Peptides against a protein of PDB entry 6B4J. Designs and how they scored, part 105

Target 1, 315 residues: chain A of PDB entry 6B4J
Amino acid sequence: DITMQWYQQLQDASMQCVLTFEGLTNSKDSQAKKIKMDLQKAATIPVSQISTIAGSKLKEIFDKIHSLLSGKPVQSGGRSVSVTLNPQGLDFVQYKLAEKFVKQGEEEVASHHEAAFPIAVVASGIWELHPRVGDLILAHLHKKCPYSVPFYPTFKEGMALEDYQRMLGYQVKDSKVEQQDNFLKRMSGMIRLYAAIIQLRWPYGNRQEIHPHGLNHGWRWLAQILNMEPLSDVTATLLFDFLEVCGNALMKQYQVQFWKMLILIKEDYFPRIEAITSSGQMGSFIRLKQFLEKCLQHKDIPVPKGFLTSSFWRS

## One batch from the design tools (peptide; made by RFdiffusion4, then SolubleMPNN)

Design b1_p18_8_s4 (from b1_p18_8, 9 letters changed)
Fold by OpenDDE base, seed 4:
Structure b1_p18_8_s4 (fold): chain B 315 residues (1-315), chain A 18 residues (1-18)
Amino acid sequence: as target 1 above (315 residues)
Amino acid sequence: DALEKMKEMLETEPVVEE
């Protein structure tokens, strides 16, 4: 399976990255510990500062992240910080930055769906300039949300239940599994972030270049989902999230072919979702139903709430 | 089945006619 090979390759690359900076992370030296902490803050704080308020502020954040990844000194916590302070500094920063982007999907976007767009446009722009960060974003995303690949992890003989639950994307703490609603909320945030990344380009980059992970991956994702059996509650939730965020972009890009896809979803795949939907899961099902019916009736998919406009970039 | 044929065609990114 080519999809699973791709998944595994990204996971292997992520693991190799962790091994590469192990010297920095495991060091008992006080200076190395300080450098690690400074680099971690320099990588993650700018991402946490991303907001929907002003395009100018977003540009400042982008420039700071790019400068850090380019080996330039940046101000963080009142100190000058550079990846050149340690031979493993760049690998560590790339990993932590990618991890933080996915975490913003998991936390911020999960709670505030509109936050997907400013986070995604920065992530896309950084990915364009720093492909390794993009690969690490995918690795973190796929690990936390296998449905972003997409695939459904299977229980294997001899596997502990907790390990299986973690593979499915559940958080398990103190032998307690995460509640379903919280799980779906986190998965929704990550899918929405992904759906935003694949359609957005940093406006101050070279737009003539091909998107490093563009809408073709959105088409692929939909095709893969349609080739899989639906999973109870999960498929209805995430399919809605994906289409709400990137459906308009896919419609504009693929036009008639996209509408054929949407009809296929409504006429073939949606009944299969219905067949596995319990009475307690009707919320996600009804939401998807209403969305599909509205889009087909109006022959339009609305621009998602929070989509960045030209006025945002002039602010 | 028309739906099956449509599904097969949709497994790959369509060529956008310019």
Scores: peptide ipSAE 0.034, ipTM 0.720, DockQ to the pose 0.433
Fold by OpenDDE base, seed 2:
Structure b1_p18_8_s4 (fold): chain B 315 residues (1-315), chain A 18 residues (1-18)
Amino acid sequence: as target 1 above (315 residues)
Amino acid sequence: DALEKMKEMLETEPVVEE
């Protein structure tokens, strides 16, 4: 399976990255510990500052992240910080930055869906300039949300139930599994972030270049989902999230072919979702139904709420 | 089956006919 090979390659690259900077992570030296903390803050704080407030502020955040990744000194916590302070500094920063982007999906976007767009446009722009950060974003995303690949992890003989639950993307703490609503909320945030990344380009970059992970991956994702048996509640939820965020972009890009796909979803795949939907899970099902019916009736997919406008970039 | 053919077509990025 080409999809599973791609998944595994990204996970392997992520693991190799962790091994590469283990010397920095495991160092008992006081100076190395200080550098690690400074680099971690420099990588993650700018991402947490991303907001929908002003385009100018978003540009400043982007420039700071790019400067850090380019080996330039940046101000963080009142100190000058550079990846050149340690031989493993760049690998560590790339990993932590990518991890933080995905965390913003599972936390910020999960709670505020509109936050997907400013986070995604920065992530896309950084990915264009720093491909390794993009690969690490995918690796983190795929590990936390296997449905972003997409695939459904299977229980293997001898596997602990908790490990299986974690593979499915659930948080398990003190032998207590995360509640389904919280799980779906986090998965939704990550899928929405991904759906935003694949359609957005940093407006101050070289627009003539090909998107490093563009809408073709959105088409692939939909195709793969449609070729899988639906999972109760999960498929209806995430399919809606994906289409709400990137459906307009896919419609514009693929035109008639997109509508053929949408009809296939409504006529063939949707009944299969219905067949596995319990009475307690009708909320996600009904939401998807209403969305599909409205889009097919109007022959239009609305621009998602929070989409970045020209006025945002002038602010 | 027209539906199966459509599913197969979905696995490949559609050629945007300019």
Scores: peptide ipSAE 0.034, ipTM 0.717, DockQ to the pose 0.491
Fold by OpenDDE base, seed 5:
Structure b1_p18_8_s4 (fold): chain B 315 residues (1-315), chain A 18 residues (1-18)
Amino acid sequence: as target 1 above (315 residues)
Amino acid sequence: DALEKMKEMLETEPVVEE
């Protein structure tokens, strides 16, 4: 399976990255610990500062992240920080930055869907300049949200239930599995972030270049989802999240072919979702149904709430 | 099945109509 090979390759690359900077992360040396913490803060704090407030602030954050990844010193916590402070500094920063982008998906976007767009445009722009960060974003995303690949992890004989739950993307703490609503909320946030990344380009970059992970991956994702048996509640939820965020962009890009896909969802896939939907899960199903019916009726998919406008970039 | 063929085509060859 080509999709599973791709998944595994990204996970392997991520694992190799971790091994590369293990000396920095596991060091008992006081100076090394300080460097690690400084680099971690320098990588993650700017991402946490991403907001919908002003385009100028977003540009400042982008420039800071790019400078850090380029080996330039940046100010963080009142100190000058550079990836050159340690031979493993760049790999560590790339990994932690990618991890933080995905965390913003599962936390910030999960709670505030509109936050997907400013986070995604920075992530996309950084990915364009630093492809390794993009691969690591995918690796983190795929590990936390296998539905972003997409695939549904299977229980294997001899597997611990908790390990299977973690593979499915659930958080398990003290032998307690995460509540379904919280799980779906986090998965939704990550899918929404992904759907935003694949459609957005950093406006100050070279737009003549091909998007490093563009809408063609969105098309692939939809096609793969439609070729899979739906998972109860999960598929209806995430399909809605994906289409709400990137459906307008896909419509503009693929036009008639996109509408054929929506018809296929309505005629073929909906009955399959309905067949596995319990009475307690009808909310997600109904939401998806209403969305698709509205889109098909109007022959339009609305621009998602929070989409970055020209006025945002002038602020 | 026409629908399965459509799904396969959509997966393998995303067509951009300009």
Scores: peptide ipSAE 0.029, ipTM 0.705, DockQ to the pose 0.603
Fold by OpenDDE base, seed 3:
Structure b1_p18_8_s4 (fold): chain B 315 residues (1-315), chain A 18 residues (1-18)
Amino acid sequence: as target 1 above (315 residues)
Amino acid sequence: DALEKMKEMLETEPVVEE
């Protein structure tokens, strides 16, 4: 399976990246520890500062991240920090930056869906200039949310239940599995972030270049989801999240073909979701139903709430 | 089945007629 090969290649690249900077992460030297902490803060703090407030602030954050990745010194925590402070500094920063973007999907977007757009546009712009960061974003995303690939991890003989739960994307702490609502909330955030990344381009970049991971991957994602058996609650939730965020963009890009896909979802796939939906899981199902019915009735997918407008970039 | 044909077509990226 080409998709699984792609998944594995990204995971392997991510693991190799970790091995590359292991000297920095495992160092007992006080200076190396300081450098590690400074680099980690420099990589992650700007991402945490991303907000929906002003386009000018978003540009400043982007420029800071890009400068750091370009080997330029940046101010972080009152110190001048550069990836050149350690030979493994760039790999470490790229990894931690990518991890932080996915974490913002998992946490910030999960709680505030509108936050997907400013985070995604920065991530997309950085990915365009730094492809390795993009690959690492995918690697982190796929590991935390296998549904972003998409694939459903299978239980293997001899596997511990907790390990299987972790493979499915659940957090397991002290032998307690995460509650389903919290799990779905985190998965939703990551899918929404992904759906935003594939449609957004940094407005101050070279727009003549092809999007490094564009809407064609959104089409592929939908096609793969539709070829898989639905999972109870998960499929209905994430399909809605994906379509709510990038459905308008997909509609504009693929037009008639998009509507054929939407009809296929309603006529073929939706009954299969219904068949596995329990009475306690009707919320996600009903939400997807209402969304699909509304979109098909109006022959329109609304622009998602929080989509960045021209007024945002002038602010 | 028209539905099966649609599923097969969906596996290929739609050629956006420029």
Scores: peptide ipSAE 0.032, ipTM 0.720, DockQ to the pose 0.452

## One batch from the design tools (peptide; made by RFdiffusion4, then SolubleMPNN)

Design b1_p19_1_s1
Fold by OpenDDE base, seed 5:
Structure b1_p19_1_s1 (fold): chain B 315 residues (1-315), chain A 19 residues (1-19)
Amino acid sequence: as target 1 above (315 residues)
Amino acid sequence: SERQKLEEELTEEALKKLF
């Protein structure tokens, strides 16, 4: 399976990255520990500062992240920090930065769907300049949300139930599995972030270049989902999230082909979702139904709430 | 790049299965 091969390649690259900076992370030296902490803060704090407030602030954040990844010193916590402070500094920063982007999907976007767009446009712009960060974003995303690949992890003989639950994307703490609503909320945030990344370009970059992970991956994702058996509650939830965020962009890009896809979803795939939907899961099902019916009736997919406009970039 | 080839293959494979 080519999809699983791609998944595994990204996971392997991520694991190799971790091994590369293990010397920095496991060091008992006080100076190395200080450098590690400074680099971690420099990589993650700017991402946490991303907001929907002003385009100028977003540009400052982008420039800071790009400067850090370019080996330039940046101010963090009142100190000058550079990836050159340690031979493993760049690999560590790239990994932690990518991890933080996905975490913002998992936490911030999960709670505030509009936050997907400013986070995604920064992530896309950084990915364009630093492809390794993009690969690590995918690796983190795929590991936390296998439905972003998409694939459904299978239980193997001899596997612990908790390990299987973690593979499915659930958090398991003290032998207690995460509640379904919280799980779906986190998965939704990550899917929405992904759907935003694949359609957005950093406006101050060279937009004539090919998107490093563009809308063709959105088309692929839909095609793969439709070729899989639906999962109860999960498929209806994430399919809605994906279409709400990137449906308009896919419509503009693929035109008649997109509408054929949407009709296929409504007529052929939706009944399969219905067949596995219990009475307690009708909320996600009804939401998807209403969205599909509205879009087909109006022959339009609305621009998602929070989409960045020219006015945002002038602020 | 190898990544670009994989992306193209994944997209093409997915489309062939759909249509």
Scores: peptide ipSAE 0.020, ipTM 0.541, DockQ to the pose 0.546
Fold by OpenDDE base, seed 3:
Structure b1_p19_1_s1 (fold): chain B 315 residues (1-315), chain A 19 residues (1-19)
Amino acid sequence: as target 1 above (315 residues)
Amino acid sequence: SERQKLEEELTEEALKKLF
């Protein structure tokens, strides 16, 4: 399975990255610990500051992240911080930055769907300049949300139930599994962020270059989802999330092919979702149904709420 | 063409080959 190979390769690369900066992370030296904390803050704080308020502020954040990744000193926590402070600093920052982007999907986007766009455009722009960060974003995303690959993890012989639950993307703390609603909320946030990343380009970069992980991956994702048996509640939820965020972009890009796909979803795949949907899960199902019906009826996919306009970039 | 390839990917036959 090519998809699973890709998944595993990214996970292996991520694990290898962790090993490369283990000296920094495991150091007992006070100076190394200080550097680690400074680098961690420098990598993560700018991402947390991403907002829909002003394009100018977003540019400042982007420039700061890019400067950090480029080995330039940046101000963080009242200190001058550089990845050059430690030989493993760059690897560590790339990993933590990527982790933070995914975490913003998991947390911020999960709670505020419109936040997907400013986060995604920064992530996309950074990915364009720093491909390793992009790979690490995927690795973190895939690990937390296997549905972003997509695949449904299977229970293996000898596996602990909690480990299986974690593989499915659930948080398990003190032998208590996360509630389904919270799980779906987090998964939704990550899928929405991903759907935004694949369609957005940083406007101040070389936009003539091919997107490092563009809409073709969205098409692939849909094709793979449609080839999979639907998972109860999950598939309906995430398919809606994905289409709501990137459906307009896919429509514009693939035109007639997109509509064929949407019809295929409605006529062939949707009944399969219905067949596995319990009465308690009808909310996600109905939401997807209404979305599909509305889009087909109007022959249009609306621009998602929070999509960044030219006026945003002039602010 | 890229479009033809993408259209083929949407066919039932193509989808069945993905897994």
Scores: peptide ipSAE 0.018, ipTM 0.559, DockQ to the pose 0.176
Fold by OpenDDE base, seed 2:
Structure b1_p19_1_s1 (fold): chain B 315 residues (1-315), chain A 19 residues (1-19)
Amino acid sequence: as target 1 above (315 residues)
Amino acid sequence: SERQKLEEELTEEALKKLF
């Protein structure tokens, strides 16, 4: 399976990256420990500062991240920090930055869906300039949310139940598995972030070039989902999240083909979701139903709430 | 498959009648 090969290649690259900067992360030297902490803060704090408040502030954050990745000194925590302070500094920063983008999907976007767009446009712009960061974003995303690939992890003989639960994307702490509502909330945030990334371009970059991971991957994701058996609660939830965030962009890009796909979802795939939906899972089912019916009735997919406007970039 | 049949039936002409 080409999709699974792609998944594995990204995971292998991510693992190799971790091994590459192991000297920095495992160092007992006091100076190396200090450098590691400074680099970690420099990589992650700017991402946490991303907000919907002003486009000018978003540009400042982007410029800081890009400067750091370019080997330039940046101010972090009142100190000058550079990836050149350690031979493994760049690899470490790229990994931690990518991890932080995915964490913002898992946490911030999960709680505030509109936050997907400012985070995604920065991630897209950084990915365009630093492809390795993009690959690491995918690797982190796929590992935390296998449904973003998409695939459903299978239980293997001899596997511990907790390990299987973690492979499915659940958090397991002290032998207690995460509640389903919290799990779905985190998965939703990551899917929404991904759906935003594939449609957004940094407005101050060279937009004449092809998006490094564009809407064609959204089309692929939908096709793959529709070729899989639906998973109870998960499929209805994430399909809605994906379509709500990038459905308008897909409609504009694929036009008639998009509407064929949407009708196919409504007439063929949705009944299959219904067949596996229990009475306790009707919330996600009804939400998807209402969305599909509204879109087909109005012959339009609305622009998602939080989509960045021209007024945002002038602020 | 039934899905493939549905996809084939969803011609551009058919969609133009819906929209």
Scores: peptide ipSAE 0.023, ipTM 0.576, DockQ to the pose 0.044
Fold by OpenDDE base, seed 4:
Structure b1_p19_1_s1 (fold): chain B 315 residues (1-315), chain A 19 residues (1-19)
Amino acid sequence: as target 1 above (315 residues)
Amino acid sequence: SERQKLEEELTEEALKKLF
């Protein structure tokens, strides 16, 4: 189907990117190794510095990332660093930057949900200026969280169990699969980051242009999820995460259509989730239930905690 | 762009299945 074609196309592009900078990554030359490390730091450190503290700081981070991607020298680790230091520098930086954004979803957002918004607005703004970074973000996101596509990986004949587990998004180390709670926590972080990206625009960009991956993809995601059989614990968790982060934005954008979908979720889809929910998985189920009931009762979805305000950008 | 067209198609397909 077209969804799987899209998924595969992004994965292929990501793979080709890796092959393109293989010379840089595999080099035994001391100078090349130094350049690689400097570029990796220049690409990733600014992303790790993203915080909810001040809009001015966020702008500085954005400008640094954009400058780096534009071939301008930037200061990193006390040194001047540029993608022009190596022919494969730009491809490498784009890949590592995209990877780092997704890692921040997987790690930082997973632990601090409000961190989704400042990370997402930078990612969105960079994506607008550097579409390849956006494609690579999707590629990394889809690979780590197939539920962001969404699709459910299937076990195939001859596949190793560990490989199947990894395809499902689990971490497998030393033949030990990740615990379900940790898995869901990471998936939640990535979904929340994605839900934030699709609704946020960098305020200092050309906002007259169409969002490179906007709310229509949120609508698509929900529609696709609803047309799939629910997965135990996973669907209830991620559906809640998604709606909590972007439900307000979707409500404003799609209005009556959004409420029709929310009713459909509550009346038709939610019972299907319930039917596959075990007693040990009631936490995610109850959380989704309470959220849906509250939203329908109040006829409102709250603005998510951590949403960036005008006051943030003036700080 | 080709990407935008694909994204639109994905959205339309999803909507058609939902409603």
Scores: peptide ipSAE 0.021, ipTM 0.548, DockQ to the pose 0.600

Design b1_p19_1_s2
Fold by OpenDDE base, seed 4:
Structure b1_p19_1_s2 (fold): chain B 315 residues (1-315), chain A 19 residues (1-19)
Amino acid sequence: as target 1 above (315 residues)
Amino acid sequence: SERQRLEEELTQQALKELF
């Protein structure tokens, strides 16, 4: 299974990264602990500061992250912080940064869908300059949301139920499984962030270069989803999320092919979703239905709310 | 890279199976 090979390679890279900076994370030395915390804050705080307020602020955040990853000192928490403070600093920062991007999908985008775009454009730009961060973003994303790959984890003999639930993307705390609504909300956020990343380029980079993880991956994702049996509630939810965020971009890129795919979704795949949709899951189903019908009727997919415009970058 | 090749292969396979 090529999909699983790709998935596993990314997970292996992530695991190797963790092992690389284990000395830093497990150190009992006071100075090492201080460095770790400073690096963690330097990596994550800028990401949390990403907003839709002004392009100039977003550029500042980007520059700070890039500077940090480039081995330059940055100001964080009133202190000068650099990855050079520890031999494992760069690996640690790359990992934590990637983790934070995905977490913003899981949390911020989940609650505010428009936040996907400013987060995604920074992530894309950083990915372009620091490919390892991109790999780690995928690793974190895939682990938290296997549907972003996509694949459906399977229960294996001897596996703990909680572990299986976690593999599916559910949070399990104190033997309590996350409610379906919260689960879907988090998955939606991550999918929306991913859908935004694959279509956005940092405007101050070398846009003549190929996107490190571009729209072709969106096309792949759709194709693979459509080749899979739909999962109750999940498929309808995430397919809608994906199309709402990157459908316009896909339409522009693939044109007639995109519309053929959309018709295929409506005519062939949608009935399969309907067949597995219970009365309690009609919300996601109806939302997808209405979206597809509207798009086909108008022969257009709207630009998603929150899409970054030229005016944003001049602010 | 090997991963990029895998990604491309996945894309082609998915499209081939879909259409």
Scores: peptide ipSAE 0.165, ipTM 0.807, DockQ to the pose 0.496
Fold by OpenDDE base, seed 3:
Structure b1_p19_1_s2 (fold): chain B 315 residues (1-315), chain A 19 residues (1-19)
Amino acid sequence: as target 1 above (315 residues)
Amino acid sequence: SERQRLEEELTQQALKELF
């Protein structure tokens, strides 16, 4: 299966990265531990500072991350930090940075959907300059949200139930599986972040270059989802999330083809979703239905709330 | 790259199956 090959290749790359910096992470040396923590903070704190407040602040954050990845010293926690402090520093920072971007989807975007855009534009810009970070973002994203690939993990013989639940993206702690609403909330955040990444370009980069992971991947994702049997609650939820965030961009890019796909969803895919939707899950289905009906009626998909405008970049 | 090839193949396959 080509999808699984792609998935596995990214996971293998991620695992190989972890092995590469294992010396740094497993070191018991006090200095190495200090360096590790400093690098981890330097990689993650700027991402956590991303907000919708001002474009100028966002630029500063971007520049800081880029500087760090470029081997330049940056100020973090009152100290000068550089990936050159350890031979494995760059790999470690790239991994942790990518992990943090996905985590912001999982947490911040999940709670505040509009946060997807400032996070995504930074991630996209960093990805453009540092492709390895992008690959690692995908690896982290795919592992936490297999629906972003997309694929639905299957139970295999001999697999523990908890492991299967984790493969599905659920958090399992102390043999307690995450509640469905929390699960969907996290998945939504990650899908929304992904949908934002594939459409956004850092405005201060070379915008004429091809997006490293652009809307064509969104088109693929959408097509792949529609070729899959819907999963109860999940498909309706994430399809809505995806279209709400990048539907406008897809509409502009693919035009008539996009509308044909939207009609296909409404006419052919909805019945399949409905057939597996219980009364308690009807909310997600109804939300998607209403969104699509509105879009089809108005022959337009609105620009998503939180989309970054020119005025944002002038602030 | 091999990954890019896979992505392209996936896209083509998905579209072929959809339409």
Scores: peptide ipSAE 0.138, ipTM 0.806, DockQ to the pose 0.474
Fold by OpenDDE base, seed 1:
Structure b1_p19_1_s2 (fold): chain B 315 residues (1-315), chain A 19 residues (1-19)
Amino acid sequence: as target 1 above (315 residues)
Amino acid sequence: SERQRLEEELTQQALKELF
């Protein structure tokens, strides 16, 4: 299966990255521990500072991340920090940065959907300049949210139930599985972030170049989802999240083909979702239904709330 | 790259199965 090959290649690249900086992460040396902590903070704090407030602040954050990845010293926690402080520093920072972007999808975007856009535009811009960070973003995203690939993990003989639940994306702590609503919130946040990344370009870069992971991946994702049996609650939730965030962009890019896809979703795939939807899961189902009906009726997909405008970049 | 080739192949296969 080509999808699983693609998934596994990205996971292998991520694992290889972890192995390359294992010396830094496992060191008992006090200086190495200090460097590790400084690099981790330098990589992750700027991402946590991303907000919808001003384009100028977003540019400052981008420049700081780019400088760090370029081997330049940056100020973090009142100290000058550089990836050159350790031979494994760059690999470590790239990994932690990518992990943090996905974590912002899982946490910040999950709670505040509009946050997807400023986070995504920075991630896209960094990906354009540092493709290894992009690959690691995908690896982290796919591992936490297999539905972003998409594929449904299967229960294998001899597998512990908790391990299977983790493969599905659930958090399991102290033998307690995460509640379904919290699980779906986290998955939604990650899907929304991904849907934003594939359509956004950093405005201060070379926009003439092809997006490193553009809307063609969104088109692929939709096609693959529709070729899969729907999963209870999950499919309706994530399909809505994806279309709400990048449906407008897909409409503009694929035009007639997009509308054919949307009709296929409404007429063929939606009844299959309905057939597996219980009374307790009607919320996600109804939300998707209303969205599809509205879009088909108006022959338009609205620009998502929080989409970055020219005025944002002038602020 | 090989990965890009796989991504393109996946896209074409998925679309072929739908349409």
Scores: peptide ipSAE 0.153, ipTM 0.805, DockQ to the pose 0.493
Fold by OpenDDE base, seed 2:
Structure b1_p19_1_s2 (fold): chain B 315 residues (1-315), chain A 19 residues (1-19)
Amino acid sequence: as target 1 above (315 residues)
Amino acid sequence: SERQRLEEELTQQALKELF
């Protein structure tokens, strides 16, 4: 289907990128190894420094990442680092940067939901200036969280159970599968990050341009989720996460159509979720139910906690 | 691009199936 074609094209692009910089990653030359490590640090450390503390600091981080991607030298670990140090340096940095953004969703946002917004606004701004980074963000996100596409991976004949579990997004280490709570926590973080990216624009860029991956993709995501059979615990969890983060933005953008969708979720989709929800999974279902009931009752979706305000950018 | 076309087609298909 078209969804799987889109998914596969992004994965192919990501795979081709890896092949492009394989010379750098597999080099046994000491200088090449040093360059690789310096570039990896230069690409990833600024992303890890993103915080909710001050807008000025966020701008500095953005400028550093953009400078690196633009072929300018940047200071990293007390050394001057540039993608021009190796012919494959730019491709490598773009890949590692995109990977790190998704990892911050998987780890930082998973533990601190409010962290989604400062990470997302930087990612969105970088995506606008560097489309290849955006494509790679999607590729990494889709691979780690197939529910962000969305699709539910199916077991294929001859597939190892561990490989199937990994396709579903589970981590498998030493033949032990990740616990369900940790799995859902990571998936939630990535969905929340994605929901933030599609609605945010870097405030110091050219806002007249169309968002490279905007709210229309959020609308598509919701529509596709609702057209799928719900997956136990997963669908209720991620639907809540998505709506909590970008529901307000979708409401403003799609207005009456959005509310029709919300009613459809409550009246038609909830019974389907409930039918597959066990007693031990009722928590996720109840959380989604309460959220939707509150929103429908008040005819409003609140601005999510952590949303970046004008005061943040003046700090 | 071809990918953008696919994304647009996906959006239209998904909406048609819902409404």
Scores: peptide ipSAE 0.175, ipTM 0.815, DockQ to the pose 0.487

